# Ledger of designs, part 51: peptides against a protein of PDB entry 3HUF

Target 1, 320 residues: chain A of PDB entry 3HUF
Amino acid sequence: MWIIEAEGDILKGKSRILFPGTYIVGRNVSDDSSHIQVISKSISKRHARFTILTPSEKDYFTGGPCEFEVKDLDTKFGTKVNEKVVGQNGDSYKEKDLKIQLGKCPFTINAYWRSMCIQFDNPEMLSQWASNLNLLGIPTGLRDSDATTHFVMNRQAGSSITVGTMYAFLKKTVIIDDSYLQYLSTVKESVIEDASLMPDALECFKNIIKNNDQFPSSPEDCINSLEGFSCAMLNTSSESHHLLELLGLRISTFMSLGDIDKELISKTDFVVLNNAVYDSEKISFPEGIFCLTIEQLWKIIIERNSRELISKEIERLKYA

## One batch from the design tools (peptide; made by RFdiffusion4, then SolubleMPNN)

Design b2_p13_2_s2 (from b2_p13_2, 5 letters changed)
Fold by OpenDDE base, seed 4:
Structure b2_p13_2_s2 (fold): chain B 320 residues (1-320), chain A 13 residues (1-13)
Amino acid sequence: as target 1 above (320 residues)
Amino acid sequence: SESEKKLKEIEKE
């Protein structure tokens, strides 16, 4: 989201979120969803127009800001952005930090991009929320992205957390739920005057972790917890691979269960399978190797003695 | 926790 603040109390000492939309900026406008009052005698009654575009698909992957357009409204002294005069037709900016000077005002409006990029665990929730979140200037998507700051967990009552949720947790992404999204949708009007009224996602995350026994106390409890162990996995999921890497595992990949030969077994402590393969092939598992699903592995990882538990299972099957 | 600090940083950026 774009946030503006200003020096010299020209924004009344308040920060403001700028959602996608058009704003008339000037001395003689009233703060509302389309106007930004700036208190300076050096600023025109109607000085500039700010236009913030909705996020692009590219912005979801890059964490780039919504496009910020600035147009001077034919003022005597013009408008500058980052010390450059805004062109007569207006200019567009993709920089994360903008110093906006209105006329001869000695104080600048500082616009900065607050990184908020929300990944969804499922397409149904994305379909439900994407439009509203885009209208808040929040990029949304399904795929893993290095730009993701938040992850929406699906609240299916009684279901295990997904691999996506597990991975998001280990990546230290802020996990949120639909309750936070609902709250975000209500604050749009209140944050016009004070950006600090934006709800804290960390409180939502803390509540999720506290109330769900499927999460460890922290990502640090799990990161590299299986260092020194080796696993093999079916080469089907990038998220699963990255999850296992974050556990500190040495990972070998195979294409089919038939590729699990004596050599692979000799180098591998256990095999990680997806649920479909595990359920269909459980009768044909190679002898002398521990096979488990990611969900089964996760249940072990969240235990305080995860290394001991894994070791016991490896030993049980190696000497059977 | 260090995790909470990092999460707060991510949210403030």
Scores: peptide ipSAE 0.000, ipTM 0.269, DockQ to the pose 0.017
Fold by OpenDDE base, seed 3:
Structure b2_p13_2_s2 (fold): chain B 320 residues (1-320), chain A 13 residues (1-13)
Amino acid sequence: as target 1 above (320 residues)
Amino acid sequence: SESEKKLKEIEKE
């Protein structure tokens, strides 16, 4: 989201969130969803137009800002952004920091981008929320992204957490739920006057973790917890691979259970399978190797003695 | 924790 602040009390000492949309900026406008009042005698009654675009798909992957357009409204002294005069037709900016000078005003409006990118665990929730979140200037998607700051967990009572949720937790993404999304949808008007009134996602996350025993106390408890172990996995999902990497595992990939030969078994402590393959093929598992699902692995990983538990299971199956 | 640090960094940005 774009946040603006200004020097010299020209924004009345307030920080403001700018959502996607168009804003008339000037001395003789009233603050609302489409106007920004700037208090200076050096600023025109209607001085500039700010237009913030909705996020692009690229912005979801890069964490880049919503495009910020500035147009001077034919003022005597023009408008500058980052010490450059805004062109006659307006200019667009993708920099995360904008210093906006309105005419000869000695004080600048400082715009800065606060990155927020929300990943969804399922396409149905994305379809439901994407439009509203994009109108908040929040990029959304399903795929993992290095720019992802938040992850939406679907609250199904009594269900195991998904691999996506596990990975989101380990990569230190703020896990949120529908309640937070609902709250985000209601705060637009309140943040006009005070950008600090944005809902705290961390509180939502803390509540999720506190109320769900499927989460360890911290990601650090799990990261590299299986260093020194080797696994083989079916090449099914990138998230599963990345999850196992974060556990510190040496990973070998295979395309089918038939590829699990004696050589692979000799170099592998255990095999990680998805639920579908585990359930369908459990009768045909190679002898002498520990096979488990990611969900079963996760249940072990969240235990304090995870290394000892895994070691015992490996030994049990080697001697069986 | 580094998660708490990253969360605090996200809170500070």
Scores: peptide ipSAE 0.000, ipTM 0.277, DockQ to the pose 0.017
Fold by OpenDDE base, seed 2:
Structure b2_p13_2_s2 (fold): chain B 320 residues (1-320), chain A 13 residues (1-13)
Amino acid sequence: as target 1 above (320 residues)
Amino acid sequence: SESEKKLKEIEKE
């Protein structure tokens, strides 16, 4: 989201969120959803137009800002952005920091980009929320992105958390739920005058962890917790692979259970399967191999004695 | 927490 502040109290000492849309900036306008009042004798009654575009798909992957357009409204002394005069037809900016000088005003409006990118685990939830979030200037998507700041957990009461949620947690992404999205949707009008009224995602995240026994106390409790163990997995999910890497596992991949040769068995402590393969092939598991699902592995990992639990299960199957 | 730091960084940026 774009936030503006200014020196010399020309914005009345307030920080303001600028959502996607068009704003007339000037001395003789009233603050609302389309106007920004600036208090200076050196500023024209109607001085500039700011236009903020909705996020692009690229912005989700890069964490880049919504495009910020500035146009001077034919003022006597013009408008500058980052010490450059704005062109007659207006200019567009993709920099995260903009110093906007209106005419001869000695104080600048400082615009800065607050990075917020929301990943969804479920395409149906993305379809439901993407439009509203994009109108807040928040990039959204389904795919893993290094720019992702928040991850939406799907609340299915009584279901195990998804691999996506597990991975988001270990990546130290802020996990949020539908309640936070609802709250974001309601505050749009209230945050116009005070950017500090933006909902705290951290409080939502803390509440999710506290109230759900499927989360450990911290990602650090799980990261590299299985260092020194080796697993084999079906080459089906990149997120699953990345999750197992964050646990410190040495990973071998196979295409089918039939591809698990004696050499792979000799180097593998356990086999990680998805639920579909686990359920369908449970009768045909190779003898002497510990096979488990990612969800079963996660239940072990969240325990403080995860290494001992896994070791005990491996030993049990070697001597059976 | 590191998640708190990341949020505070997102809040400061």
Scores: peptide ipSAE 0.000, ipTM 0.281, DockQ to the pose 0.019
Fold by OpenDDE base, seed 1:
Structure b2_p13_2_s2 (fold): chain B 320 residues (1-320), chain A 13 residues (1-13)
Amino acid sequence: as target 1 above (320 residues)
Amino acid sequence: SESEKKLKEIEKE
């Protein structure tokens, strides 16, 4: 989201969130969803137009800002952005930091991009929320992205957390739920004058972890917890691979259970399978190797003695 | 507030 602040009390000492939309900026306008009042004698009554575009698909992957357009409204002294005069037809900006000077005002409006990218675990929730979140200037998507700051957990009552949720937790993404999204949707009008009224996602995250026994106390409890162990994984999910890497596992990949030869078994402590393969292929598991699902592995990892538990299971199956 | 004073000054111009 774009946030503006200014020096010299020209924004009344307040920080303001600018959602996608068009704003008339000037001395003689009233603050609302389409106007930004700037208190300075050195600026025109109607000085500039700011237009913030909705996020692009690319912005979800890069964490880049919504495009910020500035047009001078034919003022005597013009408008500058980052010390450069705005062109007669207006200019568009993709920089994360904008210093906006209105005319000869000695104080600048500082616009900065607060990165917020929300990944969804399921397409249904994305379809439900994407439009509203995009209107807040929040990029949304399903795929893993290095730019993701938040992850929406699907509240399926009684189900194990998904691999996506596990990975989001370990990569220290703020896990949120639909309650946070609902709250975000309601604050749009209230945050116009005070950007600090934006709800804290960390509170939501803390509540999720506290109320769900499927999470460890911290990601740090799990990161590299299985260092020194080796696994083989069916090459089905990039998120699964990244999850296992964050656990400190050495990972070998295979395409089918038939590719698990004696050499792979000799180098592998256990095989990680998805639920579908695990359930369908139980009878065809290679002899002498411990096979488990990611969800079964997760149940072990969240325990304080995860290394000892895994070691015992490996030993049990080697001697069986 | 100083902001309110400035606003009133701007309204007079």
Scores: peptide ipSAE 0.016, ipTM 0.422, DockQ to the pose 0.724

Design b2_p13_2_s3 (from b2_p13_2, 4 letters changed)
Fold by OpenDDE base, seed 4:
Structure b2_p13_2_s3 (fold): chain B 320 residues (1-320), chain A 13 residues (1-13)
Amino acid sequence: as target 1 above (320 residues)
Amino acid sequence: KEDEEKLKEIDEE
């Protein structure tokens, strides 16, 4: 989201979040959802128009800012952005840092992009929240993105955390829930005067981790915890593959259980299966190999003695 | 003091 601050108390010493929308900026406007009061004698009564667009689909993957349009309102001394005079028709900016000079005001408005990209674990939650979050200038999506800063955990009561949630945790994304999203939806008016009133996602995350025994204390407890082990998995999920990589596993892929030959078994400590294959094929598992689901693997990994636990299971099956 | 006087002229437009 865009945040503005200013030097010389021209914004009354406050930071403000700019959501997608249009703002009239000037000395003689009242702060509201469409106006930004700037306190300086060098600033026109109505000086500039800021227009922030909703996030693009590309912004979700790049972590780029919502497009920021600046138009001078035919002022005597104009408007500058990053030392460049704004054109008569207005200019659009995609830079994450904008120094906005209104007329001859010696103090600038500093606009900066705070990266917030929210990944959702399921399409239903995305469908429910995407529009509202986009109106906050927050890119949203389902697919993995390097720009993802936050991950919405779907709290299905009594279910194991999803692979997406596991991966988000290991990626050190801030895991949030629907309660945080609900809170975000309510703050839009309160943050007009003070951007610090934004809810702390890290507090939400800490509470999720503290209250859910399926999470280790930190991602660092799990990252590379299985270094030196080798696994084989079905070539089904990129997220699953990336998760296993973050555990430090050497990964081999296969297309079917029938492709698990003696050579693969000789190089593999265990086989990771999805739930559907595990449940359907558990009777036909190859002898001498430890087969488990990602969820079962996760339950081992969150234990302090994960390496010992896995080693014991491998040994049990190799010498049985 | 001198910078305060130049600020007066801009208030009238």
Scores: peptide ipSAE 0.029, ipTM 0.622, DockQ to the pose 0.114
Fold by OpenDDE base, seed 5:
Parts: sequence; C-alpha cells; structure tokens
Structure b2_p13_2_s3 (fold): chain B 320 residues (1-320), chain A 13 residues (1-13)
Amino acid sequence: as target 1 above (320 residues)
Amino acid sequence: KEDEEKLKEIDEE
C-alpha cells in the first residue's frame, strides 16, 4: 500500500494510507476518502491531484507499487516529484519512494510503498476477497510468488492444511485467515488520518499457529529436518517440490508409478505421492518402498522425533 | 517585506 508522511507537520504529524482512488491535495480541503489537507501557506487551496491505480497482475509477482499519478492543478509554482517538475498533463510513477514538493513549500510529502501481496490457496476465497483487497492497493493471486508477504489459509473444518499452507509456513510467509481479511476491509475509513491503525497481521498469524495443532512450533523445526534422506516424487506441483526441498530432501522426479524401477528404489528412501494417486494406485505401489502423501509426510515432520519416525518406516519396509 | 509579499501572493490563489 502507499503511505504518505510529511515533514514540518504539514500533514499534522500523521501518516496516511493512500488506497487506490483519486485525491485532491491542497490547503483548503478537508481530509476524507478523496481529499488530503496539507497545512502550509506556501501551497494552493487545491494544489495537486494524486491518483493511485489498482494493482496489476504483474504487481502481484513483482511486489511493485500501484501506479501513482500526480497532476498539478495549474498552480503558480507547480508540483515536483523527486526534484522534477510534474508535466502539464501529469506524470505517472512506479518508484517505491516519491518525494513530492507542492509549490514553494520547504517541506515535502514523502510517499513510500509498503509491500503487501496476499496469496490465496483457495480460488473461491480469492474470488470473494480479491476485489476488496485490490481496492486497498493489495495485489492478490493464487500462484506462488517471491513477492508474497501474506498467505490466506483455507479454513476447512477438520481437513489437513494444504501443501500451499505448509510451504507458506516454511518460507516464513505471514499466514492469515478470513478474520484478518474482514478486519482489513473495515479499516479503509479509520486509517484516513492515521496509517498506524492498520491491523497487525503477525498477531493474526500467532493466533492461527497457537490454535492449530497442524503447525510445528516454528519453521526452523522443519527446515532441513530431513537432510540426508532421499525421496522420489510424482511430478505434480512446483509447491510440493519446493516444500520437499525446504525439508532438506534430495528429490528425484518420475512421471508414473511404472517408472519406479529397482534402481530408483535403491537410491530412494521413500516416495511422495499426491492424494489422488495415493488413493487410486495404493494397490499398485512398488514393493520394498515406503509410499506416502505430502499430508502424511507433514504429520511426521511436525513431530519432534520426525527423523526417527521416518527412519523406522523406511527400515520396516527394507527388511520386510 | 519581499518574503511577506510573496507569501501574500500565495494566499490569494
């Protein structure tokens, strides 16, 4: 999201979030959803127009800012952004930091981009929330991205957490839920004058982890916990592969269970399958190898003695 | 005086 602050108390010592929309900036406007009051004798009554665009799909993957447009409202002394005079028709900016000078005011408005990109693992929840979050200047998507800062956990009562949730946890993404999204949707009016009123996602995350026994105590408890073990996986999802890598596993990929030969078995401690393949092909599993789902693996990984548990299962099948 | 006059000109816009 865009946040503005200013020097010399021209914004009354307050920070403000600029959501997507249009703002008239000037001395003689009242702070609301479309106006920014700036207190200086050196600025016009109506000095500039700021326009924040909604995030693009590209912004979700890059963590780039919503486009920031500045137009001078035909003022005597103009408007500058990053020491450059704004053009007569206005200019658009994609820089994460903007120093905005209104006329001859010695104090600047500093706009900075606070990165927040929310990944969803559930397309239905994305469909429900994306519009509202985009109107907050928050990029949203389903696919994994290096720019993701938050991950919305799919709440299905009594179900195992998804691979996406497992991976989000291990990569130290802030896991959030629908309660946090609801709260975010309500803050739009309350944060007009004070950006500090933005809810803390870390508190939501702490509560999720505390109240769900499917999470280990920390990501560090699981990262590289299976170092030295080797697995084979069916080439299904990139997230599954990345998850297994974060566990410290050496990974071999195969296209079908029929490709699991004696050579692969000799080099592999266990086979990781998706639920669909596990359920459909359980009768056709290769002899002499431990086959499990990612969810079954996760249940082992969250235990303090995960290495011992896996070793016992591997041994049981090697000597059978 | 010149700075005060310049400040007054800005107040009239």
Scores: peptide ipSAE 0.032, ipTM 0.637, DockQ to the pose 0.088
Fold by OpenDDE base, seed 2:
Structure b2_p13_2_s3 (fold): chain B 320 residues (1-320), chain A 13 residues (1-13)
Amino acid sequence: as target 1 above (320 residues)
Amino acid sequence: KEDEEKLKEIDEE
């Protein structure tokens, strides 16, 4: 999201969130959803137009800002952005920090980009929320991104958390739910004059973790907790692979259970399967190897004695 | 006087 602040009292000492849209900036305008009043004798009645575009797909992957357009409204002293005069037709900016000078005003408006990118666990929730979040200047998507700041957990009461949720947690992404999204959708008008009224996602996250026994106390409790163990997995999910890497596992991949030869068994402590393969193929599992689902592995990992638990299960099957 | 003239120039904008 874009936030503006100003030197001196030209913005009445307040920070303001600028959502995607168009704003007339000047001395003789009233603060609303499309106007920004600036209090200075050196600023024209209607001085500049700010236009903030909705997020692009690229912005979701880069964490880049929504495009910020500035146009001078034919003022005597013009408008500058980062000490450069704005062109007659206006200029567009993709920098995360903009110093905006209106005419000869000795104080500048500082615009800065606060990075927020929301990943969704399922396409249905993305379809429901993406439009509203984009209108807040928040990039959204389904795919993993290094720019992702927040992850939306699907509330399925009584189900295990998804691999996506597990991975988001271990990546230290702020996990949020539909209640937080609902709250975000209602605050748009209330945050115009006070950017501090933006809801704290970290409080929502803390509440999710506290109220769900499927989460450990911290990601640090799980990261590298299985260092020194080796696993094999079916080559079906990149997200599952990345999750297992964060656990500190050495990973081998296979295409089918028939590809699990004596060599693979000799170097592998256990095999990780998805639920569909586990349920369909459990009768045909290779002898002498421990097979489990990612959800079964997660239940072991969240325990304080995860290493002892997994070692015991490996030994139990070697001597059976 | 100079501040009033500058104010007039800005009020004419």
Scores: peptide ipSAE 0.032, ipTM 0.644, DockQ to the pose 0.095
Fold by OpenDDE base, seed 1:
Order: structure tokens, then sequence, then C-alpha cells
Structure b2_p13_2_s3 (fold): chain B 320 residues (1-320), chain A 13 residues (1-13)
């Protein structure tokens, strides 16, 4: 989201969130969803137009800002952005920090991009929320991205958390739910005058973790917790691979259970399978190797004695 | 004084 603040009290000492839309900026406008009042005698009554575009698909992957267009409204002294005069037809900016000078005003409007990028675990929830979140200037998507700041957990009551949720947790992404999204959708008007009124996602996250026994106390409890162990994984999911890497596992990949030879078994402590393969091929598992699902592994990892538990399971199958 | 004259010009636009 774009946030503006200004020096010299020209914004009345307030920080304002700018959502996608068009704003007339000037001395003689009233603050609302389409106007930004600036208090300076050196600023025209109607000085500039700011236009913030909705997020692009690229912005989801890069964490880049919504495009910020500035047009001078034919003022005597013009408008500058980052010390450069805005062109006659307006200019567009993708920088995360904009210093906007209106005419000869000695104080600048500072626009900065607060990165917020929401990954969804569920495509139906994405379809439900994407439009509203994009209108808040929040990029949204399903795919893993290094730019993601928040992850929407799918609330299926009574189900195990998904691999996406596990990975989001270990990546220290703020896990949120639909309740946070609902709250976020209501604040659009209230945050116009005070950007600090943006809801705290960390409180939502804390509540999710506190109320769900499927999470450890912290990501740090799980990160590298299986250092020194080796696994083989069916090459089906990048998120699953990254999850296992964050656990400190040495990972070998295979394409089918038939690729699990004696050499791989000799170097591998256990095989990680997805649920579909585990359930369908359980009878055809290679002898002498411990096979488990990611969900079964997660249940071990969240325990305080995870290393001892996994060692016992590995040993149990070596002697069976 | 120069700033006040410049201020008048901006108020007249």
Amino acid sequence: as target 1 above (320 residues)
Amino acid sequence: KEDEEKLKEIDEE
C-alpha cells in the first residue's frame, strides 16, 4: 500500500494510506477518498493529480509498488518527483519512495510503499477476495513468492494444516484468516486520515497460532530441527521441497517409487510422499525404508523431541 | 516580501 506523510505539517501531521484511485491534491480541497488537502500557501488550490493503479500480476512476485502517476494541474511552479519536474502529460513511477514537491513548497510529500502481498492457499478464497484486496493496493496470488508477507490459511475445521500453511509458517510469513480479510475490507474509509489504523495482522496471527495445536510455538523450533537427516522426496511440489529444506534435511528427488534403489535407500533416512501416493502405493513401498507423508512428518516436527521421535521411527523399520 | 508576492500569484490562480 502507498502511504504518504509530509514535513512541515502540510498534511496536518497525519500519515495517509492511498488506495488505488485518483486523488486531487491541493490547498483548497477537502480530504476524502479522492482528495488530499495540503496546507501551504505555496501550493495551488488544485495542484496535482495522483493516480494509483491496482496491483499487477508482476507486483505479486516482486513486491513492487502499485504504479503511481503524478500529473501537474497546469500550476505556475509545477510539480517535482524525486527532484525531477513532472512532464506536461504526467509521469508514472514505480519507485518505492517518492519525494513529491508541489510548486515552491519547502516541504515535500513523502510517499512510501509498505509491502503487503497476500498469498492464498485456496483458489476459491482467492477468487472471493482478490478484487477487494486489489482495490486496497494489495497484490494477491496462489503461487509461492518471496514477496509474500501474508498467507491466508484455509479454515477447514478438523483437517490438518496444508503444506502451504506449514511452509508459510516456517518462512515467517504472517498467517491470517478470513476474519482478518473481513476486517481489512472495512477499514478503507477509516485509514484515510490515519495510516496507523491499519489492522495489525500480527495479532490475528498470534490468535491463530495460540488456538491451533498444529503449530509449534515458533518457526525457530522447527527450522533446521532435522539437520543431519536425509530424505528422498517425490518431485511433485516445490513448496514441499522448500519446506523440507527449511527443516535442514538433505533432499534427494525421485520421479517414481521404482527409482528408489538400494543406493538411494543406503543414503536416505526416510522417504517423504504426498498423501495420494502414500495411500495408493502403500503396498508397493520399498522394503527397509521408512515412508511417511508431509503431514505425518509435520506431526513429528511440532513435537519438542522431534529428532528422537524420527530416529525411533527410522530404527523401528530397520529392525522390522 | 518576495515570498509574499509569490504567494499572491499562487492565490490568484
Scores: peptide ipSAE 0.032, ipTM 0.658, DockQ to the pose 0.091

Design b2_p13_2_s4 (from b2_p13_2, 6 letters changed)
Fold by OpenDDE base, seed 2:
Structure b2_p13_2_s4 (fold): chain B 320 residues (1-320), chain A 13 residues (1-13)
Amino acid sequence: as target 1 above (320 residues)
Amino acid sequence: DEFEKLLEEIDKE
């Protein structure tokens, strides 16, 4: 999201969030959803127009800002951005920090980009919320991104958390739910004059962890917790592979259970399967090897003695 | 089920 602040109390000492849209900036306008009042005798009644575009798909992957357009409204002394005079037709900016000088005002408006990118676990939730979040200047998507700051878990009462949620947690992404999204949808008008009224996603995240026994106390409790163990994984999901890597596992991949030969068994402590293969092929599992799902593995990983639990099970199967 | 046996061990701690 774009936030503006200013020196010399020309914005009345307030920080303001600028959502996608068009704003007339000047001395003789009233603060609302389309106007920004600036208090200075050196500023024109209507001085500039700011236009913030909705997020692009690229912005989701880069964490880059929504495009910020500035146009001078034919003022006597013009408008500058980062010490450069704004062109007659206006200029567009993709920098994360903008120093905007209106005419001869000795104080600048400072615009800065606060990165927020929301990943969704399922396409249905994305379809429901993407439009509203884009109107807040928040990029949204389904795929993993290094720019992702927040992850929306689906509230399925009584179900295990998804692999996506597990991975988001281990990546230290702020996990949020539909309740946080509902709250975000209501605050758009209230945050115009006070950016501090933006809901705290970290508080939502803390509440999710506290109220759900499927989360460990911290990601650090799980990261590299299985260092030194080796697994074989069915080559079905890149996200599952990255999750197992964050646990510190050495990973071998296979395409079918028939590819699990004596060599693979000799170097593998356990086999990780998806639910469909686990349920359908349970009778056909290789003898003497521990086979489990990612969800089953997660239930072990959240325990304080996870290494001991896995070691005991591997030993039991080697001597059976 | 190997996993059920492991769950029984977790529940005893």
Scores: peptide ipSAE 0.156, ipTM 0.789, DockQ to the pose 0.005; fails the geometry check
Fold by OpenDDE base, seed 4:
Structure b2_p13_2_s4 (fold): chain B 320 residues (1-320), chain A 13 residues (1-13)
Amino acid sequence: as target 1 above (320 residues)
Amino acid sequence: DEFEKLLEEIDKE
């Protein structure tokens, strides 16, 4: 999200979120969803127009800001952004930090991009929320992104957390739920005057972890917890692969259970299967190897003695 | 199920 603050109390000492939209900036405007009052004698009654565009698809992957357009409203002394005079037709900016000087005002408006990119675990939730979040200047998507800051956990009652949720947790992404999104959607008007009224996603995340036994106390408890072990995985999910890598596993890939030969078994401590293969092929698992689902693995990983549990099971099966 | 046995061990600790 774009946040503006200013020196010299020209914004009344308040920080404001600029959602996608158009804002008239000046001395003689009243703060609302389309106006930013700036208190200075050096600023025109109507001085500039700020236009924040909705996020692009690229912004989701890069964590780049929504495009920020500045136009001077034909003022005597113009408008500058980062010490450069704004062109007569307006200029667009993709920098994460903008120093906006209105006329000869000695104090600048500082616009900065607070990165917030929300990944969704499922397309249904994305379809429900994407439009609203984009109108908040929040890039959204389904695919893993290095720019992802938040992850929406799908609360299916009574189900284990998804691989996406597991990976988001280990990646140290702030996990949020639909309650946070609902709250986020309601504060749009309240944050006009005070950006500090933005809901605390970290508090939401802490509450999710505290109230759900599927999460360890920290991602650090799980990261590299299985260092030194080797697994074989069905080549089905890149996200699952990345999850297993974060556990510190050496990973071999196979296309079918039939590809699990004696050589692979000799180099592998356990086999990770998807639920469909696990359920359909339980009776045909290779002898002498521990086969489990990623959800089953996760249940072990969250235990304090995870390494011991896995070691015991490997030994039991290899020497049975 | 081997995994169910493992879970039973986890639940007993």
Scores: peptide ipSAE 0.136, ipTM 0.780, DockQ to the pose 0.005
Fold by OpenDDE base, seed 1:
Structure b2_p13_2_s4 (fold): chain B 320 residues (1-320), chain A 13 residues (1-13)
Amino acid sequence: as target 1 above (320 residues)
Amino acid sequence: DEFEKLLEEIDKE
């Protein structure tokens, strides 16, 4: 989201969230969803137009800001952004920090981008929420992104958490739910103090973890917890691979169970399979190797003695 | 940063 602040109390000592939309900025406008009042004698009655675009797909992957357009409204002394005079037709900015000088005002409006990118685990939920979140200037998507700040967990009662949720947790992404999205969707453009700009996603996340026994107490409890072990994984999911890497595993990939030869078995402690392969091909598992699903592995790694549990199971199958 | 703060809070409980 874009946030504006200003020096010299020209914004009345308040910060303001700017959602995608158009704003007339000036001395003689009243603060509303399309106007920003700036208190200075050096500022024109109607001085500039700010236009914030909705997020692009690229913004989801980069965590870049919504495009910020500035146009001077034919003022005597013009408008500057980052010490550069705004062009006659206006200019567009993708910098995360904008110092906006209106005319000869000695104080600047400081616009800064607070990055928020929401990944969805469920395409149906994305379809439901994407439009509303984009109108808040929040990029959304399904694919893993290094720019992801929040992850929407699908609350299916009684189901195990998904690999996406597991990975989001280990990546230290703030896991949120539909309740947070509902609350976030009630946020309106306002002049507020910076401390109150965003709904408390951390409180939502704490509540999710507290109320779900499928989460460890901390990602740190699981990160590198399986260091020294090796696994083979069916090459099906990048998230699964990244998850296993975060556990500290050495990973070999294979395309089919038929690729699991004696050489692979000799250097592999266990094989990780997806549920579909596990259920369909259980009868065809290679002998002498521990095969498990990611969900089964997760149930082990959340235990304090995860290494011992895995070691015991590997040993059991080697001597069976 | 937000998650690190959360972890710090969890570790204190």
Scores: peptide ipSAE 0.010, ipTM 0.402, DockQ to the pose 0.012; fails the geometry check
Fold by OpenDDE base, seed 5:
Structure b2_p13_2_s4 (fold): chain B 320 residues (1-320), chain A 13 residues (1-13)
Amino acid sequence: as target 1 above (320 residues)
Amino acid sequence: DEFEKLLEEIDKE
């Protein structure tokens, strides 16, 4: 989201979130959803127009800012952004930091991009929330991104957490739920005067972890916890592969259970399968190798003695 | 069945 603050009390000592939309900036406007009052005698009654675009799909992957357009409203002394005069037709900016000078005002408006990029685990939840979040200037998507700051877990009561949620946790992404999204949707009016009133997602995250026994105490308890072990996995999702890498596993890939030969078994401690293959082919598992799902593996990994549990099972099956 | 037994052992601790 874009946040503005200013020097010399020209914004009355307050910071403000700028959501996607159009703002008239000037001395003789009242602060509301479409106006920014700036207190200086050097600023025109109506001085500039700020237009913030909604996030692009690219912004979700890059964590880039919503496009920020500035137009001078034919003022005597113009408008500058980053020491450059704004062109007659206005200019657009993609920099994360904008120093905006209105006329001869010695104090600048500082606009900065606070990165918030929300990944959804569930396409239905994305469909429900994406429009509202985009109107807050928050990029949203389904796929993993290096720009992802927050992850919305699917709330299915009584189901195991998804691979996406597991991976988000290990990546130290802030996991949130629909309660936080609801809260975000209500803050739009309250944050006009004070950007500090924006809710902290870390409290939501702490509550999720505390109240859900499917999470370990910390990502550090799981990261590299299986260092030294080797697994084979069916060529499935990239997230599954990355999850297993974060556990410290050496990973081999195969295309079908029929490709698991004696050579692969000799080099592999266990086989990781998706639920569909596990359920359908349970009777056809190779002998002498431990086969499990990612969800089953996760249940072991969250235990303090995870390495001992896995070692005992591997030994039991290799020497049987 | 073997892994289910392991999970049952975990759930008992």
Scores: peptide ipSAE 0.125, ipTM 0.775, DockQ to the pose 0.005

